# Peptides against a protein of PDB entry 6RO1, part 158

Target 1, 216 residues: chain A of PDB entry 6RO1
Amino acid sequence: LGKEIEEYIHKPKYCLPFLQPGRLVKVKNEGDDFGWGVVVNFSKKSNVKPNSGELDPLYVVEVLLRCSKESLKNSATEAAKPAKPDEKGEMQVVPVLVHLLSAISSVRLYIPKDLRPVDNRQSVLKSIQEVQKRFPDGIPLLDPIDDMGIQDQGLKKVIQKVEAFEHRMYSHPLHNDPNLETVYTLCEKKAQIAIDIKSAKRELKKARTVLQMDEL

## One batch from the design tools (peptide; made by RFdiffusion4, then SolubleMPNN)

Design b2_p26_1_s2 (from b2_p26_1, 13 letters changed)
Fold by OpenDDE base, seed 5:
Structure b2_p26_1_s2 (fold): chain B 216 residues (1-216), chain A 26 residues (1-26)
Amino acid sequence: as target 1 above (216 residues)
Amino acid sequence: SEKKKEEEEEKKAFEEAKKRAEEALK
């Protein structure tokens, strides 16, 4: 059921409007689970279908992901690999095909303007970890119906089945305690974090305005 | 026909997302 929802969410038709810089996304490539990363940019690439000669656009999203240090040494020849659970790893900007997005969060982070310095990339990891601490039951997802506006009846049926089995709204992490209090606490935490993100946006805008005033 | 409509919708969604991304970086 969760995989069936992923098959809708990762379609460019639905997800592209939500792939703004700073959006939290989960990336999975076959056996490689990168976990949560942050969207940096996205691009459309022209692709020619080998059988029809028709142009089939490929969408590539650049995602800041925690990668193994070993894979980075070989990054010129090999694809980046996720950091091991016990490994610190390093945050790298990885080009990812849009269909490899397993989840899209309602959370959007501020990212440094320059991601070339290692310290700036690692600061984003600290921000992801802070979000994870605020959401012990999991980072909140975009609602595919209410947030993403997907009208597909197949998806609605899948969600209804998921909700019937889990007794949870899709916007609540699948690992939440079925206790109504936990749902309210998540709604309150989501609202509070939306407020805290809005306040942190205001504070960061103020701090940037202050930093710009101190540099003038 | 449907595939062309999907490509046009994807293209439109991409352009709208790009515009929103650019506006959010200002």
Scores: peptide ipSAE 0.020, ipTM 0.516, DockQ to the pose 0.594
Fold by OpenDDE base, seed 3:
Structure b2_p26_1_s2 (fold): chain B 216 residues (1-216), chain A 26 residues (1-26)
Amino acid sequence: as target 1 above (216 residues)
Amino acid sequence: SEKKKEEEEEKKAFEEAKKRAEEALK
């Protein structure tokens, strides 16, 4: 059931509006679970070679992830690997394909403007750990229907099944602890969420239009 | 054939993004 929901939320048409800097996301690549990381930015790569049919554009999100120190040494030749459970690891900016996002949180963090210093990257890890302490039942997820506005009937049926099984995947009470100065939740005014979704949809449309203009 | 082309394009996109991220960290 969780995997079925994941197949909807990782689709660019649904998740891109929510991939703002500071958004908490969970990253999983095959057998590698990175856990929770923080979105830095995202980019679109058009696979439209002028002579190849409309391949769906690939989206890459840059995510601060806790990586093993070993993977950092081999970063030029090998994919980043998650830190071992007993390892401190190092926070690194990792390019991630959008379909590798296994979860998207309603929580956003304030991130340093300059992420080149190791201390600035590690401060983000401390912020993630603080959020995890505030949410012992797990970091709150975006609701696919109420927050993400997904209208797919297949997803609605999946959610109804999940709710029937009392899997409170999305019913984490947003304990607004107002004292998280470094954390803001989407539960600020439904109006701002609607504006951000509408602006992100407009930016996505503009980005599509700009990429179409680069093909003229 | 189309799925294989998509996988190759995905791999190239990832490799280019990786290179860009490594350059941004230097």
Scores: peptide ipSAE 0.019, ipTM 0.481, DockQ to the pose 0.034
Fold by OpenDDE base, seed 4:
Structure b2_p26_1_s2 (fold): chain B 216 residues (1-216), chain A 26 residues (1-26)
Amino acid sequence: as target 1 above (216 residues)
Amino acid sequence: SEKKKEEEEEKKAFEEAKKRAEEALK
């Protein structure tokens, strides 16, 4: 059932609108699970299918992924490999075909504008780890129906079956943590409201502190 | 053709996503 949902989500017609910079995505390539990474950019490549002459566009997303240090030495000729569980690893920008996205999060991160310095890339790993600590049951997923707007009846039937067995798959706990200055949700309106509420609360606290000083 | 319609929808989705990405970086 999870794999059936993935077959819809990774289709360019559905996922491309959500591949903005800072979007959390999960990447899996064959046996290699990179876990959660962060979208940097995406591109369309013209692909000519051998033997048919048909143009089949390939979509490539550049994702910041935690890679093994061993794979970085051979990065010019070999595919990047995920960091081992016991390894710190290093964050690298890896070009990934869109169909290798196994999950898309409702969470977006603020990323450094310049990702050339290693320290800037490693700061993004710290941000991912902070999100994971806040969501011990897993990083919140985009709802394929409600967030992505997929109207496919086959997908709706699959989701209904999953929800009947697993009540929490798309329950967004995101409503409760306004404190991630580095994290924003798809609902830019809700994120903006949360920032505005936090700002207003800080201003109100400052105003109360000033009033208390004047009473003193 | 359904395939051509899907390609046009994908192209539109790409351009819209690109625009949103550029707007989010301003």
Scores: peptide ipSAE 0.018, ipTM 0.483, DockQ to the pose 0.597
Fold by OpenDDE base, seed 1:
Structure b2_p26_1_s2 (fold): chain B 216 residues (1-216), chain A 26 residues (1-26)
Amino acid sequence: as target 1 above (216 residues)
Amino acid sequence: SEKKKEEEEEKKAFEEAKKRAEEALK
C-alpha cells in the first residue's frame, strides 16, 4: 500500500508544486536508500524517447543527501552512494530523477543560501537530525489527498483500503512497538496486501485487454 | 534591508510550517 501511494506521489504532475527549497524528501535508488534529504531546486530537461521520437520531459531535483565519503572521491561520473549506517557521511547536492522520490514530508527546513561550504551543508544534516528527534515515530508525510490534492480514484480506493485495514497506517506503528513479533506480523500483512494489490492490478490490466479484444 | 526581510519571512514561514506539522501529530 505504501508503494502504491509512492507511485502517485513521485509523478511530476503531483509532486512538483511541493518541491520547494527546504522540503524534506526521501530518496531511494534501487537498493540504495539515501534516507531523508532536503530539496535545493529542480529542473526540467528535454528528453527524446529513442523509439518514438516523442519529447518526454525529465524532471531532475537537486537534493542535499548524506553520501558516503568514498563515493565523493570517485570521479563525477559515478553515481553517489548513501552513507553507511555507521558512517557520518558528507552532505552533497545530488541530482535525482523525480521518480526516485519515495516520500515527501510536510516539513520544510530553512537552508543556507550558499551550500558550497561543507559547514553549511553539514548544518542542514544537523537540522534533519533535529527534526528526526522531534518525530521519533518518523518524519511526517504530506497527505496525498488533503495536502497534495490528488483526485485519482485509484489512490482514493487504496487509501480507503488502508484505512479499513490499518487505522494507524500514517503512524508507522512498527517503529514504537517494542514487540518484534508484532512488527513482523504487520510487515507480513503489509507484504500480503501488496501482493493482493499487484494481483488486482494484473486482473484489471487483463480485463482491459479483454475489453479491447471484444471491441475489435 | 530587503534581504533581511526575505530571510525573516522565510523564517516565519518555516516556523508556521513546523507548528502545523507538530499540530498534525497531536
Scores: peptide ipSAE 0.016, ipTM 0.483, DockQ to the pose 0.033

Design b2_p26_1_s3 (from b2_p26_1, 16 letters changed)
Fold by OpenDDE base, seed 1:
Structure b2_p26_1_s3 (fold): chain B 216 residues (1-216), chain A 26 residues (1-26)
Amino acid sequence: as target 1 above (216 residues)
Amino acid sequence: SKKKEEEKEEEEAFKLALERAKEALK
């Protein structure tokens, strides 16, 4: 269910109006999780579909992301890699296709006008870390209905299912298991989007099991 | 028809996004 919500949010018709400079966004590319970055700008690129020859616009967002230092030494043609958890990394402006945005925050940051100096880019990392400290339960997400104005009935049904699921989880006999919090932390990655949309209720997070998370 | 409508919605969103981006930089 969290993935289904993501499939709506990352659509250009919905997300583009919320990609203002300074917007916090989460970027994932296949197995690479860059975590939270900051939008710098976006552009429209012409693309020709290889199979049909039809013109299809591609939307590219430039996002300031924490990258590994190793990925910076390689040629400008190599894809940036996320910083390892144990490394400081370096903030780089990375062009990202909008469908790789896994989450969009309600938070916007002030960013330096000139991001060419490394110190200016690293100052933004400090700002992201400060936001993360203020929100220990996770950076706030844009609500897809209330904030983004998505009227799609499919999305509304998904949200209703998430609400029903959360209600069942709260009533589950295992919700009082003190180890559930640890299990939840391990499983956070798969259902995080759905959880974050509804996570205004702290108590529901404690009721999650691996099996229940796989149903989302 | 459905594809053309989606392309139109994307173009409208893109225009709105450009306006909001300009406002955010003021």
Scores: peptide ipSAE 0.505, ipTM 0.900, DockQ to the pose 0.884
Fold by OpenDDE base, seed 5:
Structure b2_p26_1_s3 (fold): chain B 216 residues (1-216), chain A 26 residues (1-26)
Amino acid sequence: as target 1 above (216 residues)
Amino acid sequence: SKKKEEEKEEEEAFKLALERAKEALK
């Protein structure tokens, strides 16, 4: 069920408007789980479909991801690999196809303007870890219906099924008070965290881990 | 065509995304 939701969320028509710089996203490529990373930018690439010759745009998002140091040595020829659980790893800007986004958070981070220095990239990892400490039950997700505005009836049916079998993944706000979009930015010395309070409060109340969504 | 409508929706989403990205960097 979580995978069925992902099939909607990773569609460019739905996710692109939420890929602002600093947005927390989860990246998975085949067997490689990179976990949570931070959006840097995105681009549209022209692609020609091999069978029809039709133009089919590819959307590529650059994401700061925790990568293994071993994969960096051969970065010119090999795809980045996620850091091992026991490894410190290194934060790298990795180009990712949008369909490899498994989750989108309601949280955004202020990122350094220059990500070329290793220390600036590693500071973003510290910020992600701080967000994870604040949300022990998992980083809060964007609601596909309420936050992303997806009107697809197929998705609504999937969510209804998930909510019937499990605690509500997404709680509807009682009051659509647009003024409660208080992105509170927690000022830490080098990183500003912007959190959707409404989504964060919902996730805290539900006590659901991001990992539970992968098992649905 | 359903495909052409989806392509139009993607283009609109991409334009909106670019605008929001510019606003986020101010």
Scores: peptide ipSAE 0.511, ipTM 0.910, DockQ to the pose 0.702
Fold by OpenDDE base, seed 4:
Structure b2_p26_1_s3 (fold): chain B 216 residues (1-216), chain A 26 residues (1-26)
Amino acid sequence: as target 1 above (216 residues)
Amino acid sequence: SKKKEEEKEEEEAFKLALERAKEALK
């Protein structure tokens, strides 16, 4: 069921409007789980399908991800690999196809304007870790219906099934209060965090369910 | 065609995304 939701969220028609700089996103590539990273920018690449000659645009998002230092040595020829749990790793800007986004958070971070210095990139990791400390049950997700505005009936049915079998993933009593678009900026030190409090409150109440869905 | 409709929706989403990205950088 979590995978079925992912199949909707990672579609460019739905996710692109939420890929603002600083947005927390989860990246998975085949067997590689990079975990949570931060959106830097996105681009549209014109691609011509070799078989049909049809224009098939590819959407690429540049994401700050924690990468293995070993994988950086061959960065010109090999795809970046996620840092191992036991290593510090290094934050790198990695170009990622949009369909590799497994989750989109309601949280946005302020990022340094210049990400070329290692220290600036590593400061973003500290900010992610701070968010994770504030949300011990998991980083809050965007609601596909209420936050992303997805009207697809197939997705609504999937969510209804998830909510029927699992504790309500996106149900918050405040769904009907339009005034709760209060983006709370939690400023601690150099890290400014913008949080959609509506989505964050939903996730805090449901945090047990998100962890279970990653295992299903 | 379903494909043409999806392409149009993606284009609209991309335009909106660019606008929001510009706003986020102000």
Scores: peptide ipSAE 0.514, ipTM 0.912, DockQ to the pose 0.699
Fold by OpenDDE base, seed 2:
Structure b2_p26_1_s3 (fold): chain B 216 residues (1-216), chain A 26 residues (1-26)
Amino acid sequence: as target 1 above (216 residues)
Amino acid sequence: SKKKEEEKEEEEAFKLALERAKEALK
């Protein structure tokens, strides 16, 4: 079911508007899980399909990812590999096809203007780790329906099934925190994080509406 | 065609993405 959701969110028509600089995204390439990285920029590349001659644009997102140092040495010939759990790795800007995005967070980071220095890139890793510490149950995801505005009925059915079997994939424990705004504000101030609070505010409004209904 | 409609939607999404990216860098 998670994979079925991924098949929607990684489509350019849905995800591109949310690939602002600093957006947290999860990148997977075949068996390689890079985990969470940060969007730097994106581009449209003209691709000519070999069989039809049709122009099929490829969307490439440059993502700052934690890569193994071993893969960096061979970077001229080999694709970047994710850092092993036991290694520090190095943050590198990696061009990623947009369909390799497995998740998109509601969180955006302030990133250094110059990512050429290693220290600037590594500072972003510290920021990601700080976000992960603040969200022990997982980094907040954009709601495909409420945040991304996807209207596809197939996706709605998938989400309904997931919600029926699992705790709300998009319900974060923080959504029930009356101090959510304060937490997000503190997150913004301390971690240079911008969180799309619109979904959280809508859920808070729904929760308040439910609480108000229970008080009647 | 469904394909042309999807291509149009992608183009619109790309334009919107560029605008939002510019705003995010201000």
Scores: peptide ipSAE 0.515, ipTM 0.909, DockQ to the pose 0.704

Design b2_p26_2_s1 (from b2_p26_2, 8 letters changed)
Fold by OpenDDE base, seed 3:
Structure b2_p26_2_s1 (fold): chain B 216 residues (1-216), chain A 26 residues (1-26)
Amino acid sequence: as target 1 above (216 residues)
Amino acid sequence: MKGIKEVDFDKLEKFEKFFEFLEALK
């Protein structure tokens, strides 16, 4: 459900008006979660798809992100990696495809005009941390409907499903059970075992199919 | 109406898995 909402928010037609300098955004690239960063700038890139001749406009946002120092040494050839939780990291301006924005905040920060000095970039990290301290329940998001003005009926249906599911969760008799976390952990383990069994059965079926083809 | 802003999706996902488990026990 959360991912379904993100699929609407990260569409350029909806999010571009809100990608002003200083806007807080979350960046996630596959397994790499950078957490909260700050928009520095955005640009439209024309990508020529080699096979269609059609120019699909790619939107790239420059985001100041906390990166691992190890990844920065190889930054000439490798994509920046997020700082580990226990790592100080370094704030770097990273070009990010707009569809990799997982969240957009209502909060905008002041950013230094010159981000070349490390101290200026690190000052922005301090500002992010101050905002996080002010919002212990999480940095406030833009509302897709009320703030972003998205009129898509598909999104409205997703939101209604989220609200209905949330209501079911809070009304459930076991919601306040002190053993709920233990039960969740057991359910997750059982679900993972079921996935692993299904995967193993698929691999066994593939292996049998290969053996049968070699005998033909 | 709670805004989407206040929804803990991780908690919702955990509850969904739990609910499916409970329905499978009935």
Scores: peptide ipSAE 0.139, ipTM 0.734, DockQ to the pose 0.399
Fold by OpenDDE base, seed 1:
Structure b2_p26_2_s1 (fold): chain B 216 residues (1-216), chain A 26 residues (1-26)
Amino acid sequence: as target 1 above (216 residues)
Amino acid sequence: MKGIKEVDFDKLEKFEKFFEFLEALK
């Protein structure tokens, strides 16, 4: 459900008006979660679809992100990687395709005019950390309906499903159980055991089939 | 109505998986 909402938010027609310098955005590229960064600027690139020859404009946003120092040394050949949790990292301006924006905050920061000095870039990280301290439950998001003005009926249906599921969650007797995390862990272990049993049964069936062929 | 801004999707996803598990036990 959250991913379905993201599929609306990251569409250029909806998000571009909110990509002003200083806007907090969350960047995720496949397995690489950069977390929260700050918009520096955006650009429109002409792209031609290889199969149709149609003009498909690509939108690239420059985002100041906390990157691994290792990835920066190889920046000429390798894509920037997110800093490890325990790593200090370094704030770098990274070109990001707009569809890789997983979230957009209502918060807009003041950013230095010159981001070439490392100290100016790191000052923005301090500002992000201060915002995170002010919002212990998470950095506030733009509302896709109220703030972004998205009128899509598909999105409204997704939101209704989220609200219904949230209501079901909060109404469930185990929701407030102090052992809920233990119950989740036990459920995950049981599910994994079921997968392993199914795999072992498949292997046993294959082995028996081979033995039957050798007896013929 | 809680605004979507207040939805913990990580918690929601965990609970969804839990519900799926409970339904599979029935």
Scores: peptide ipSAE 0.158, ipTM 0.750, DockQ to the pose 0.413
Fold by OpenDDE base, seed 2:
Structure b2_p26_2_s1 (fold): chain B 216 residues (1-216), chain A 26 residues (1-26)
Amino acid sequence: as target 1 above (216 residues)
Amino acid sequence: MKGIKEVDFDKLEKFEKFFEFLEALK
């Protein structure tokens, strides 16, 4: 459900008006979670869809992100990587496709005008950390309806499902069960075993198909 | 009702998976 909301929020037609310098945003690229960064600027790039030849404008946001120091050494050709959990990292301006924004905060920071000096970039990290300390339950998000003004009926239906599901969750007797985490762990293990059995059965079927082809 | 701004989606996802599991046991 959260991902379904993200699919609306990260659309350029909705999020671009909120991508001002200093806006806090979350960036996630597949397995790479950069966490919270700060918008520096955005640009529109012309792109042609490979299959249709239609012009599809790409939007790139320059985001100040906490990156691993290892990724900076190869910065000329390699994609930036997020800082490891135990790593301090270094704040770098990274070009990010707008659809990789997983969240947009209501918080906007003042940023230095010149981000070339390392100290200026690291000062922004201190500001992010200060905001995180002020919001122990999480940095406040823009409301997609009330703040972003998204009128999409599909999004409204998703939000209604989220609210209904949240109500069901908080009303469930097990919600406050002290053993809930243990139950979750057992459910996850069982689900993983079921996936592994299904994958093994698929591999066995493929192997049998290859053997049958070699016997013909 | 908590606004969507206050929704813990990680908690919701865990609980969703748990509900799916409970429904599959019925």
Scores: peptide ipSAE 0.150, ipTM 0.742, DockQ to the pose 0.403
Fold by OpenDDE base, seed 5:
Structure b2_p26_2_s1 (fold): chain B 216 residues (1-216), chain A 26 residues (1-26)
Amino acid sequence: as target 1 above (216 residues)
Amino acid sequence: MKGIKEVDFDKLEKFEKFFEFLEALK
């Protein structure tokens, strides 16, 4: 459900008006979660879809993100990687496709005019960390309906489902169970075992199919 | 509408997975 909401929010028609310099945004690229960064600027790139010849504009936002120092050494050949939790990292301006924005904050920060000096970039990290300290329950998000003005009925239905699930969650006796995390871990392990069994069964079926092909 | 700001999506996702698991056990 959260991903379904994200699919609306990261659409250029909805999010672009909010991508002003200093806006806090969360960036996720596949398995790489950069966490919270700060918008520097955005640009529209003309792209032609290879199959349709239609102009499909790509929107790229430059986001100041905490990157691994290891990825910076290889930055000529490799994509930037997020800093490890225990790593200090280094703030870098990273070009990000707008659809990789997983969240947009209501918070805007002042950013230095010149981000070329490392110290200026690192000062922004300090500012992000101070915002995080001010919001222990998480950095406040833009409301997709009230703040972003999204009128899509599909989104409204998703939000209604979220509200219904939230109600079910809070109505569930286990929602405050101190052992809930243990139960979740056991459920996840059981689910993983079920996946592994299904995988093993598929491999056995493939092996049997190969043996049958060798017998033909 | 409860503001999205008040929704713990991480907790919600965990519960969703848990509910799916409980439903699959039935």
Scores: peptide ipSAE 0.155, ipTM 0.749, DockQ to the pose 0.410

